# Peptides against a protein of PDB entry 5D63, part 43

Target 1, 292 residues: chain A of PDB entry 5D63
Amino acid sequence: SLRRGIYHIENAGVPSAIDLKDGSSSDGTPIVGWQFTPDTINWHQLWLAEPIPNVADTFTLCNLFSGTYMDLYNGSSEAGTAVNGWQGTAFTTNPHQLWTIKKSSDGTSYKIQNYGSKTFVDLVNGDSSDGAKIAGWTGTWDEGNPHQKWYFNRMSVSSAEAQAAIARNPHIHGTYRGYILDGEYLVLPNATFTQIWKDSGLPGSKWREQIYDCDDFAIAMKAAVGKWGADSWKANGFAIFCGVMLGVNKAGDAAHAYNFTLTKDHADIVFFEPQNGGYLNDIGYDSYMAFY

## One batch from the design tools (peptide; aimed at target 1 D213 C214 D215 Y288)

Design b2_p20_2_s3 (made by RFdiffusion4, then SolubleMPNN; from b2_p20_2, 12 letters changed)
Fold by OpenDDE base, seed 1:
Structure b2_p20_2_s3 (fold): chain B 292 residues (1-292), chain A 20 residues (1-20)
Amino acid sequence: as target 1 above (292 residues)
Amino acid sequence: SKEEEMIRLFREEYEALKAA
């Protein structure tokens, strides 16, 4: 079954993603097919899938940017019914906003069925142009029509997945204690992470003994990422991944505070030095404490 | 262990060991 998380949803037939037009929060905003850039944030094309308790394989889909939900207009079963952004809640009972999401017959893509109408989210005519219509359309679970098949590329990690990534890293001290602050984390591309760092003013901050040293830099970076998240996204129920670590060197005679994030495949962590904006696989310290 | 004790002391006296 599909896990709770943030997804970039791409058509199986053409290089188009499910896009909330202009990221608008207005009720009735069209959801359309749109081109995307791999390994970027794709602002209007991220969707938080929230599973409905006790309803098998059924979710709401919240647009991360607008905070509105995928909505089948009037819940109509007519082919060509508009799919729009609309105000809602994560655990709504409104069948216009409930979507059963299961594997297609190919075993890799998903189909998105409206819970009430039993029609499927369809990229009309497989149109790859920007602004192409996405609508409810008749279909079946076993049909191979690529207009109704979607890849769900996961853009977030659970706290458990983050914990597992940390546990696999060789630069973790035997006495390590980690403190998990949230349940689900959007993982940023390094380019975005770096831009947040630049915009925070940290590149111009002066290291000063104790008054503004490594721990201040590391905490300031985490705060900057948190603020960026709050300012950038209207959806709730997730955080932006940015960790803080305290580490000791092999000799045990030096300590450092630094940041870390996850690699693109979410399987490993990479260290980030907030004093110079560098990414390192080995920062020269073994972490004995982290919070993220 | 000696390592655990060292890390305990490090946690309690982090400020004394800051390298940067």
Scores: peptide ipSAE 0.177, ipTM 0.760, DockQ to the pose 0.126
OpenDDE base, seeds 2, 3, 4, 5: peptide ipSAE 0.026, 0.127, 0.048, 0.167; ipTM 0.642, 0.731, 0.599, 0.691; seed 2 fails the geometry check

Design b2_p20_2_s4 (made by RFdiffusion4, then SolubleMPNN; from b2_p20_2, 13 letters changed)
Fold by OpenDDE base, seed 2:
Structure b2_p20_2_s4 (fold): chain B 292 residues (1-292), chain A 20 residues (1-20)
Amino acid sequence: as target 1 above (292 residues)
Amino acid sequence: SLEEEMERLFREEYLALKAA
């Protein structure tokens, strides 16, 4: 079953993603097919899938940017019914905004069925052009029509997944204690993470004994990422991944505070030095404390 | 002990050992 998380949803037939047009929060904003750039933040194309308790395989889909929800217009079962962004809540009972998401017959892609109408999210005519219509359309779960098949590229991790990634890293001290601050984390591309670092002013910050040293840099980076998240996205129920660690070196004669994020595949962590913006697989310290 | 080491690290050692 599909896990709670943030997804980039890509058509199985053409290189088009489900896009909320202009990221607008206005009710009735068209959801359309749009081109995307791999390994980047596709701002209007990220969707938080929230599973509905006690309703199998059924979710709301909140646009991360606008904070509005995927909505089948009037819940109509007519083929060609518009799919739009509309105000809502994560656990709504409005069937216009409830989507059953299960694997297609190919076992890799998903189909997105409106809970009420039983029609499927369809990239009309498989049109790969920007702004192509996405609509509710008749279909079946076993049908192979690529217009109704979607890849769900997970762009986030749960706190448990992050914890697991940390736990398998070789640079964790035996005394490690981690503190989880949130439940779901958007994982940023390094380029975005670096840009936040640059914009924070940290590259120009001066190291000063105790008053602004490694822990200040690390905390400032986390704060910058947090603020970036708050300023960038209207959806709630997730955070932006940026961790802080305290570590001690193998010799036990030096300690350091630093950041970390997750690798692209979300399987591992990579360390980030906020004093110089470097990414390292080995920062020279074993972490005994983290919060993220 | 591991517990003692944790207490040491969390309360004292970082301040004592942190450098750049």
Scores: peptide ipSAE 0.223, ipTM 0.802, DockQ to the pose 0.145
OpenDDE base, seeds 1, 3, 4, 5: peptide ipSAE 0.218, 0.221, 0.221, 0.218; ipTM 0.799, 0.802, 0.798, 0.775

Design b2_p20_3 (made by RFdiffusion4)
Pose (drawn by RFdiffusion4):
Structure b2_p20_3 (pose): chain A 292 residues (1-292), chain P 20 residues (1-20)
Amino acid sequence: as target 1 above (292 residues)
Amino acid sequence: AFDTMAAKAKTEYHAMLASF
């Protein structure tokens, strides 16, 4: 089963993503195929998949930017029916916004079926051009047609996954305790994490004994990332990944506060120095506390 | 939750420095 999370959904035949046109929150805004840039935030192309209770393999798909839902127009089973963004809720009973998502016959990509109509999300004619129509279409679960096959590229981690990445890190103090604050996190590319640091004003902040020292920098960065999350996205039910760690050196005589993020493959953590914007695999301290 | 954790982080960090 596809796990709850945030996905960039890529057509298996051509490198077009599912894109809510112009990120518009208007009802009826077309969902289309569009090119994308890897290792960036693709602002109109991120979808929060919320599992439906007791309805196997069925979800709502909420555009992260607009807060609107993937909706099969009037639930029609006619091939070519429009797939648009529409107002809705995470656990709606409106079948126009319910999607059964299971693996295709290639075992890697998925097919997306409307719960009400039993038709599939289809990149019409496999068109790779920006703005190509995506529609509901007749189809089967097992066929190889790439027009109806989609890679769900996971862009978020659960709290359990973040905890696992931290536990595998070699720079964790024996007294380490972690404090988990949310359940699902959008993992940022370093390019975006750095842009938030720049925009927070921290690059210009001066170190001052106790009144603006390492804990102040680290907490400020975390706060800046939290603000960015709420100000940038309309969908609810996720958080942005940015951790704070306290650590001690090998000699046991100096402590430091700093931030951390995750690697692209989501398996490991990487330390971030808020005083200078650097990313480090070894910051010179073993973490005895973290909150994220 | 964030404020509680930030306060905790500050208390622990500065208490450790004082001990050093």

Design b2_p20_3_s1 (made by RFdiffusion4, then SolubleMPNN; from b2_p20_3, 13 letters changed)
Fold by OpenDDE base, seed 3:
Structure b2_p20_3_s1 (fold): chain B 292 residues (1-292), chain A 20 residues (1-20)
Amino acid sequence: as target 1 above (292 residues)
Amino acid sequence: AEAEMFALLRREYYSLLAAL
């Protein structure tokens, strides 16, 4: 079954993603097919899938940018019915905004069925053009039509997954204690993470003994990421991944405070030095404490 | 002890500065 998380939803037939046009929060904003750039933040193309309790394989889909929800216009079962962004809530009972999402017949892609109408989200005619119509359309679960098949590229991790990634890392001290602050985390590409770092002013900040040293840099980076998240996205129920660690070196005669994020595949962590903006697989310290 | 970690952090600071 599909896990709760943030997804980039890509058509199985053409290189097009489900896009909320202009990221607008207005009711009735068209959801359309649009090109995307791999390994970047596709701002209008991220969707938080929230599973509905006690309703098998059924979700709301909240656009991360606008905070509005995928909505089948009037819940109509007519082929060609518009799919739009519309105000809503994560656990709504409105069948216009409830989507049953299950594996397609190919076992890799998903189909997205409206709970009420039983029609499927369809990239009309498989049109790869920017702004191509996405609509509700008749179909069946076993059809192979790529117009109604979607890859769900997961862009977030749960706190448990983050914890597991940390646990797999060889640079964790035996005394390690981790503190989880949120439940679901959008994982940023390094380019975006670095840009936040640059915009924070940290590259120009001066190291000063005690008063502004490694811990201040690390906390400032986390604060900058948090603020960036709050300022960038209207959806709730997730955070932006940016960890803080305290570590001790192998010799046990030096300690450091630093940041970390997750690798592209979300399986491992990578260390980030907020004093110079560097990414390292080995920062030279074993973490005895983290919060993220 | 917390005081010990403080001392360790101080040592790291000087090491990092030397490396920069």
Scores: peptide ipSAE 0.033, ipTM 0.681, DockQ to the pose 0.076
OpenDDE base, seeds 1, 2, 4, 5: peptide ipSAE 0.032, 0.023, 0.025, 0.030; ipTM 0.683, 0.594, 0.653, 0.685; seed 1 fails the geometry check

Design b2_p20_3_s2 (made by RFdiffusion4, then SolubleMPNN; from b2_p20_3, 13 letters changed)
Fold by OpenDDE base, seed 2:
Parts: sequence; structure tokens; C-alpha cells
Structure b2_p20_3_s2 (fold): chain B 292 residues (1-292), chain A 20 residues (1-20)
Amino acid sequence: as target 1 above (292 residues)
Amino acid sequence: KEEEMFRLLREEYHSLLASL
């Protein structure tokens, strides 16, 4: 079963992703195939999948950028029916915006079926060009047509998954207490994380005894990431992952405040030093407190 | 009792943040 989360949805046949054209919030904005760059933020191509309670394998798909929802025009079962962005809500009863998402016959890709029409999201003709039509199309769950098969690359983690990643890290103090602030987190590529750090002004900030020291740097970084999230995305129900840790060294005679994020595979944490923008697997401290 | 001990330790560590 597909988990709640933010996904980059890529066609199984060609290097094209499901894209909300221009990231527009206007009702009826075309959803199209578009090229993407791996390991980057593909701004118009991120979708929050919200599972519908008591309806098996069925979701709404909210475009992260626009805050609008994937919508089958008029809920029509006709092949070639447009799939567009449209205003909606996460737990709508509108069958035009309800999508049953299950594994395809190949066991790796998914098919996306409109709940009402029973047609499938189709990259028409497998067209790999930017702006290629995505439409509802007749099909079956067992059909091998790559036009209707999609890889769901998960771009987020739940708070529980983040907690598990922290728990696996060897640089956690025996007195550790973690505080979870949100439920689902978009995990940024390091390049994006670094860019936020740069844009925050922290690279030019001067360390000053107590008045602006490690805790100020770490909190400023988290605030910058939070602000970036709020300014960048119109969808709700998720946060941007950026943790703050307080740690103590092995000798117990020095403490530090720093940030952390998740590795690309979301299995581990990596420490981030906001005073110099460095990523480290070992920052030299064991965390006794974190919030994220 | 154990939690209180941990709390006190954390408070002590916080004071060390002024040095880095």
C-alpha cells in the first residue's frame, strides 16, 4: 500500500514526470508530462498523496507548489479526458479528484486509476516531450502499457521515519530526548539545503560569545528553512525537514548546537554545521536533545 | 528519579553552549 507522503511521479516508459503546467493554481491548469532533473527539487512535479480513510488504496493528489489537486475533467470515462489541477480538499468526496493507486503487474511501478471513471492516468502516446498530454484512458490493472505505469519516488518522511533514522545513529547521548514538531517532512537535497543556508545570511554571520553563538546559528537555520517552506509551497499538511540538536562531546566538557537533515535514502541523518555549511557524519558531539 | 537526573544533566549541558 502506498504511504501518505510527497512523491515525484515518473513515467515507467520514458523519462517524464507528472507536472502541473507552470505550477499554476488556476482551475483547469493542464497536468502534463515534463522532463526532470534527478536529485533536485522539481518544483511543479511534487504531489502530496493523502490516503482517504476507509477507502482502500485511494488518495487525493495535491500539487505541492500550487496547492491544487489532480482532477479528471468532468469525471469522464472517455479516453483522452484531460487531467488538470483544480481546487479541492485533501479528504474530498469528489470522485473527479479521487485516485486509486496500486502496484502494476510489474511489481515496481504503480497505476493511477480514477475512482469514479475507472480510467487510468495515461501519458498519451508515451510522449516524452515537455508539455505532453496526460489524460484519463481506458485500461486494466494487469495491462503492461508503460503509458499508464508510474514510479512513485518518495520525497518525504513521516515523523516516525525520521525518529527511526535518529535512533539508528551512533552519535546519540544516553539522555537523548527528541521532540517531533510535525507529521510529514519534505526532505531536501543537500544542494537546496545549502542554498537556503546561503540565502539566510548565515555564511556572513559572525560568531560572538553568547550573543550570537552556536544555538543562534542552529535556530536561525531552522527558521530559514521554515520560512523557505512557507514561501515556496501552497500545499499544507507537511513541513520541511530541518532539525536542531544539542550535543555534548565525549569528555562532557563541551556542548554544541547544530542542525541535521536526512540522507538521500532517508535511512540516516547527516549533521549540518550552520557556522560553516558543512555536512558531517560525525560532528564530534552526542545529541542529548533534538527538535524537528 | 531517573528522569530528574536526566533533566539536570541536560540543564548542565545547556550552560556549555556559550562556548561554541
Scores: peptide ipSAE 0.050, ipTM 0.732, DockQ to the pose 0.124
OpenDDE base, seeds 1, 3, 4, 5: peptide ipSAE 0.041, 0.044, 0.041, 0.042; ipTM 0.715, 0.722, 0.629, 0.643

Design b2_p20_3_s3 (made by RFdiffusion4, then SolubleMPNN; from b2_p20_3, 14 letters changed)
Fold by OpenDDE base, seed 3:
Structure b2_p20_3_s3 (fold): chain B 292 residues (1-292), chain A 20 residues (1-20)
Amino acid sequence: as target 1 above (292 residues)
Amino acid sequence: KEAEMFELLRREYYSLLASL
């Protein structure tokens, strides 16, 4: 079954993603097919899937940017019914905004069925052009039509997944203690992470003994990421991944504070040095404490 | 006792942060 998380939803037939037009929060904003750039933040194309308790395989889909929800206009079962962004809540009972999401017959892609109308989210005519119509359309779960098949590219990790990634890293001290601050984390590409670092002013910050040293840099980076998240996205219920670690070197005669994020495949962590903006697989320290 | 030892080690490591 589909896990709670943030997804980039891509058509199985053409290189098009489900896009909220202009990222607008206005009720009735069209959801359309749009091109995307891999390994970047596709700002209007990220969707938080929130599972509905006690309703199997059923979710709301909140646009991360606008904070509005995928909505089948009037819940109509008519083929060609518009799919729009509309105000809502994560655990709504409005069937216009409830979507049953299950694997298609190919075992890789998903189909998105409106809970009420039983029609499917359809990239009309498989149109790969920007602004192509996405609509509710008649279909079946077993049908192989790629117009109604979607890949759910996971862009976030749960706290448990993050914990697992940390646990398998070889640079964790035997005394390690981790503290989880949130439940779900959007994982940023390094380019975005670096840009946040640059915008924070840290590249120009001067190391000063005790008063502004490694811990200050690391905490400032985390604060900058947190603020960036709050300023960038209107949806709630997730955080931006940026960890802080305290580590000791192998000799046990030096300690350091630094940041870390997750690799592209979310399987491992990569260390980030906020004093110079470097990414390292080995920062030279073994972590005895982290919070993220 | 192990827990205490680990806590002591953490404190020692934390003190070393002052140098970087």
Scores: peptide ipSAE 0.084, ipTM 0.729, DockQ to the pose 0.114
OpenDDE base, seeds 1, 2, 4, 5: peptide ipSAE 0.035, 0.079, 0.031, 0.064; ipTM 0.669, 0.741, 0.640, 0.685

Design b2_p20_3_s4 (made by RFdiffusion4, then SolubleMPNN; from b2_p20_3, 14 letters changed)
Fold by OpenDDE base, seed 4:
Structure b2_p20_3_s4 (fold): chain B 292 residues (1-292), chain A 20 residues (1-20)
Amino acid sequence: as target 1 above (292 residues)
Amino acid sequence: MEEEMFKLLREEYYSLLASL
């Protein structure tokens, strides 16, 4: 079963992703196939899948950038019906915006079926060009047509997954206390994380004894990431991952405040030093407190 | 009880944290 989360949705047949054209929040904005760059933020191509309670394998899909939802026009079962962005809510009862998402016959990709019409999200003709039509189309769950098969590349982690990643890290103090601030986190590529750091002004900030030292840098970084998230995305119900840790060294003669994020595979954490923008697997401290 | 213990931990490391 597909988990709640943010996904980059890629066609199984051609290197094309489900894209909300221009990231526009206008009702009726076309959803189209578009090229993407792996391991980057594909701004108009991220979708928050929210599972509908008590309706098996059924979700709304909210475009992260626009805050609008994937919508089958008029809920029509006619092949070729437009799929567009449209205003909505995460737990809507509108069948135009309800999508049953289950594994395809190949066991790796998914098919996306409109709950009402029972038609499937289809990259028409498997067209790999930018702006290619995505439409509702007749099909069955067991068909192998790649036009209707999609890889769901998960771009976020739940708070539980983040907690688990922290728990696996060897640089955690025995007295560790972690505080979870949100439920789902978009995990940024390091390049994006670094760019936020640069844009925050922290690279030019001067360390000053107590008045602007390690804790100030670490909190400023988290604040910068939070602001970046708020300014960049219109969807709600998720946060941008950026943690703060307090740690003590093994000798017990120094402590430090620093940041952390998740590795590319989301399985581990990596430490980030906001005073110099460095990423480290071992920052030299064992964390006794974190919030993220 | 846990909050009190955590507070004590923070107090223990305050001077070390403030130095960096």
Scores: peptide ipSAE 0.058, ipTM 0.722, DockQ to the pose 0.162
OpenDDE base, seeds 1, 2, 3, 5: peptide ipSAE 0.032, 0.030, 0.030, 0.033; ipTM 0.702, 0.651, 0.662, 0.596; seed 3 fails the geometry check

Design b2_p20_4 (made by RFdiffusion4)
Pose (drawn by RFdiffusion4):
Structure b2_p20_4 (pose): chain A 292 residues (1-292), chain P 20 residues (1-20)
Amino acid sequence: as target 1 above (292 residues)
Amino acid sequence: SIDEEKARLEAKAFAAISAL
């Protein structure tokens, strides 16, 4: 089963993502194929998949930017029916916004079926051009047609996954305690994490004993990331990944506060120095506390 | 001391968590 999370959904035949045109919140805004840039935030192409209670392999798909849902127009089973963004709720009973998502016959990509119509999300004619029509279409679960096959590229981690990445890190103090604050996190590319640090004003902040020292920088960065999250996205039910750690050096005589993020593969943590914007695999301190 | 410095840092960290 596809796990709850945030996905960039890529056609298996051509490198086109599912894109809510112009990120518009208007009802009926077309969902189309569009090119994308890896290791960036693709602002119109991120989808929060919310599992439906007791309805196997069925979800709502909420565009992260607009807050609107993937909707099969009037629930029609006619091939070519429009797939658009539409207002809705995470746990709706409206079958126009319910999607059964299971693995295709290639075992890697998925097919997306409308719960009401039993038709599939289809990149019409396999068109790779920007703005290509995506429609509901007749199809089967097992066929190889790439027009109806999609890679769900996970862009978020659960809290359990973030905890696992931290636990595998070699720079954790024996007294370490972590404090988990949310359940699902959008993992940022370093390019975006750095842009938030720049935009927070922190690059210009001076170190001052106690009144603006390492803890102040770290907390400010976490707050800046939290503000960015709420100001940038309209969908609810997730948080942005940015941790704060307190650590002690090997000699046991100095302590430091700093931030951390995750690697691209989501398996490991990487430390971030908020006083200078640097990313480090070893910051010189072992973490005895973290909150994220 | 190192214990005083850790206590200071934790006090700010726990205040930040409580403010969320």

Design b2_p20_4_s1 (made by RFdiffusion4, then SolubleMPNN; from b2_p20_4, 11 letters changed)
Fold by OpenDDE base, seed 1:
Structure b2_p20_4_s1 (fold): chain B 292 residues (1-292), chain A 20 residues (1-20)
Amino acid sequence: as target 1 above (292 residues)
Amino acid sequence: SMEETLARKEEKFLAFIESL
């Protein structure tokens, strides 16, 4: 089953993603095919999939940028019915906004079926152009038509997945205590994470004994990421991944506070030094406390 | 001391977490 999370949804036939046109929050905004850039934030193309309790394989899809939901216009079963952004809630009973998402016959891609109409999200004619129509269309689960097959590229991790990634890292102290602050985390590309760091003013901040030392740098980075998240996205129910750690060196004669994020594959953590913007696999400390 | 430094930093983080 598809897990709760944030996804970039890419067509299986052409290099297009499901895009909310202009990221607009207006009811009836077209959802269209649009080009994307790998390993970047595709601002209008991120969707929070929220599983509906007691309804197998069924989700709402909230556009992360606009905070609106994928909606089949009037719930019509006619081929060519528009799929739009529309106001909604994560656990709605409106069948226009309920989507059954299961593996296609190829075992890698998914199909997206409207719960009410039983039609499928279709990139009309497999058009790869920006602004290409996405519509509800007749189909079956076993058809191989790539117009109705979608790769769900996971862009987030659950708190449990983050916890597991931390636990696998060799630079965790035996007395480690972790504090989980949220349930689901958008994982940023390092380039975006670095840009937030640059924009925070931390690159120009002066280290000062106690008044602005390692803990202040680490907390300032966490705060900057939090603010960036709040300012960038209208959807709720997720956070931006940015951890803070306290660590002690092997000799036991030095302590440090630093940040961490997840690697591209979300399987491991990488340490981030907010005093210089460096990414390190080994920061020279073993973490005894973290919050994220 | 190292112990005092660690305790102080941990307290800062705990206070931050509790304020959220």
Scores: peptide ipSAE 0.034, ipTM 0.678, DockQ to the pose 0.891
OpenDDE base, seeds 2, 3, 4, 5: peptide ipSAE 0.033, 0.034, 0.034, 0.034; ipTM 0.667, 0.674, 0.676, 0.672

Design b2_p20_4_s2 (made by RFdiffusion4, then SolubleMPNN; from b2_p20_4, 11 letters changed)
Fold by OpenDDE base, seed 2:
Structure b2_p20_4_s2 (fold): chain B 292 residues (1-292), chain A 20 residues (1-20)
Amino acid sequence: as target 1 above (292 residues)
Amino acid sequence: SMQETLERMEAKFYAFIASL
């Protein structure tokens, strides 16, 4: 079954993603097919899937940028019915905004069925052009039509998944304690993470003994990422991944505070030195504490 | 609880600072 998380949703037939036009929060904003750039933040194309309790395989889909929800217009079962962004809530009972999402017959892609109408989200005519219509359309779960098949590329991790990635890292001290601050985390590309670092002013900050040293740099980076998240996205119920670690060297005579993020495949962590903006697989310290 | 977590974080953070 599909896990709660943030997804980039790509058509199985053509290189097009589900896009909320202009990222607008207005009711009735068209959801369309649009091109995307791999390994970047596709701002209008990220969707938070929230599972509905006690309703099998059924979700709301919240656009991360606009904070509005995928909505089948009037819940109509007519083929060609518009799919739009519309105000809503994560646990709504409105069947216009409830989507049953299950594996297609190919076992890799998903189909997205409206809970009420039983029609499927369809890239009309498989049109790969920017702004192509996405609509509700008749179909079956077993049909192989790529117009109605979608890859759900997960762009976030749960706190448990982040914890597991940390646990796999060899640079963790035996006394390690981790403190989880949120439940779901959008994982940023390194380029975006670095840009936030640059924009924070940290590259020009002066190291000063105790008054502005390693812990200040690490906390300032986390604060910058947090603010970036709050300023960038209208949806709630997730955070931006940026960790802080406290570590000790092998000799036990030096301590350091630093950041970390997740690798592209979300399976491992990579260390980030906020004093110079470097990414390292080995920062020279073993972490005894982290919060993220 | 979140409050308990924050208190533990604070304690460990100050322990780190004291070690420098």
Scores: peptide ipSAE 0.022, ipTM 0.511, DockQ to the pose 0.102
OpenDDE base, seeds 1, 3, 4, 5: peptide ipSAE 0.016, 0.022, 0.018, 0.021; ipTM 0.524, 0.517, 0.480, 0.504

Design b2_p20_4_s3 (made by RFdiffusion4, then SolubleMPNN; from b2_p20_4, 10 letters changed)
Fold by OpenDDE base, seed 4:
Structure b2_p20_4_s3 (fold): chain B 292 residues (1-292), chain A 20 residues (1-20)
Amino acid sequence: as target 1 above (292 residues)
Amino acid sequence: SMEDTLARKEAKFFAFIDSL
């Protein structure tokens, strides 16, 4: 079963992703196939899948950038019906915006069926060109047609997954207490995380005893990521992953405040030093407190 | 130093914990 989360949705046949054209929030904005760059933020190609309570395998798909939802135009069952962005809500009852998402017969890709029309999201003719039509099309769950098969690349973690990643890290103090602030987190590539750090002004900030020291740097980074999230995305119901930790050294005579994020595979944390922008597997401290 | 001077308080705290 597909978990709640943010996904990059890639065609199983050609290197195209489901893209909201220009990231526009206008009703009726075409959803199209578009090329993507791995390990980057593909701004118009991220979708928050929200599971509908008590409706098996059924979701709304909210475009992160626009805050609009994947919508089958007029809910029509005709092959070639446009799939567009349209205003909506996460738990809508509008069948135009309800999508049953289950594994295809290959066990790796998914098919996306409109709940009402029972047609499938189709990259028409498997066209790999930018702007290629995505439409509702007749099909079956067992068909092998790659035009209707999609890989769901998970771009986010739940708070539980983040908690588990922290728990696996060897640099956690026995007195550790973690405080979870959100439920689902978009995990940024390091390049994006670093760019936020650069844009925050922290690289030019001067360490000053107590008045602007490690905790100020760490909190400033957290604030910068939060602001970046708010300024970048119109969708709600998720956060951008950026943690703050307080740690003590092995000798117990020094303490530090720093940041952390998740590794690419989301299985582990990596420490981030906001005073120099460095990523470290060992920052020299064991965390006794974190919030994220 | 990149560290916090509050390390003094933390050191005392952890010393106390270690004594239990």
Scores: peptide ipSAE 0.067, ipTM 0.703, DockQ to the pose 0.061
OpenDDE base, seeds 1, 2, 3, 5: peptide ipSAE 0.066, 0.057, 0.021, 0.065; ipTM 0.688, 0.705, 0.656, 0.687

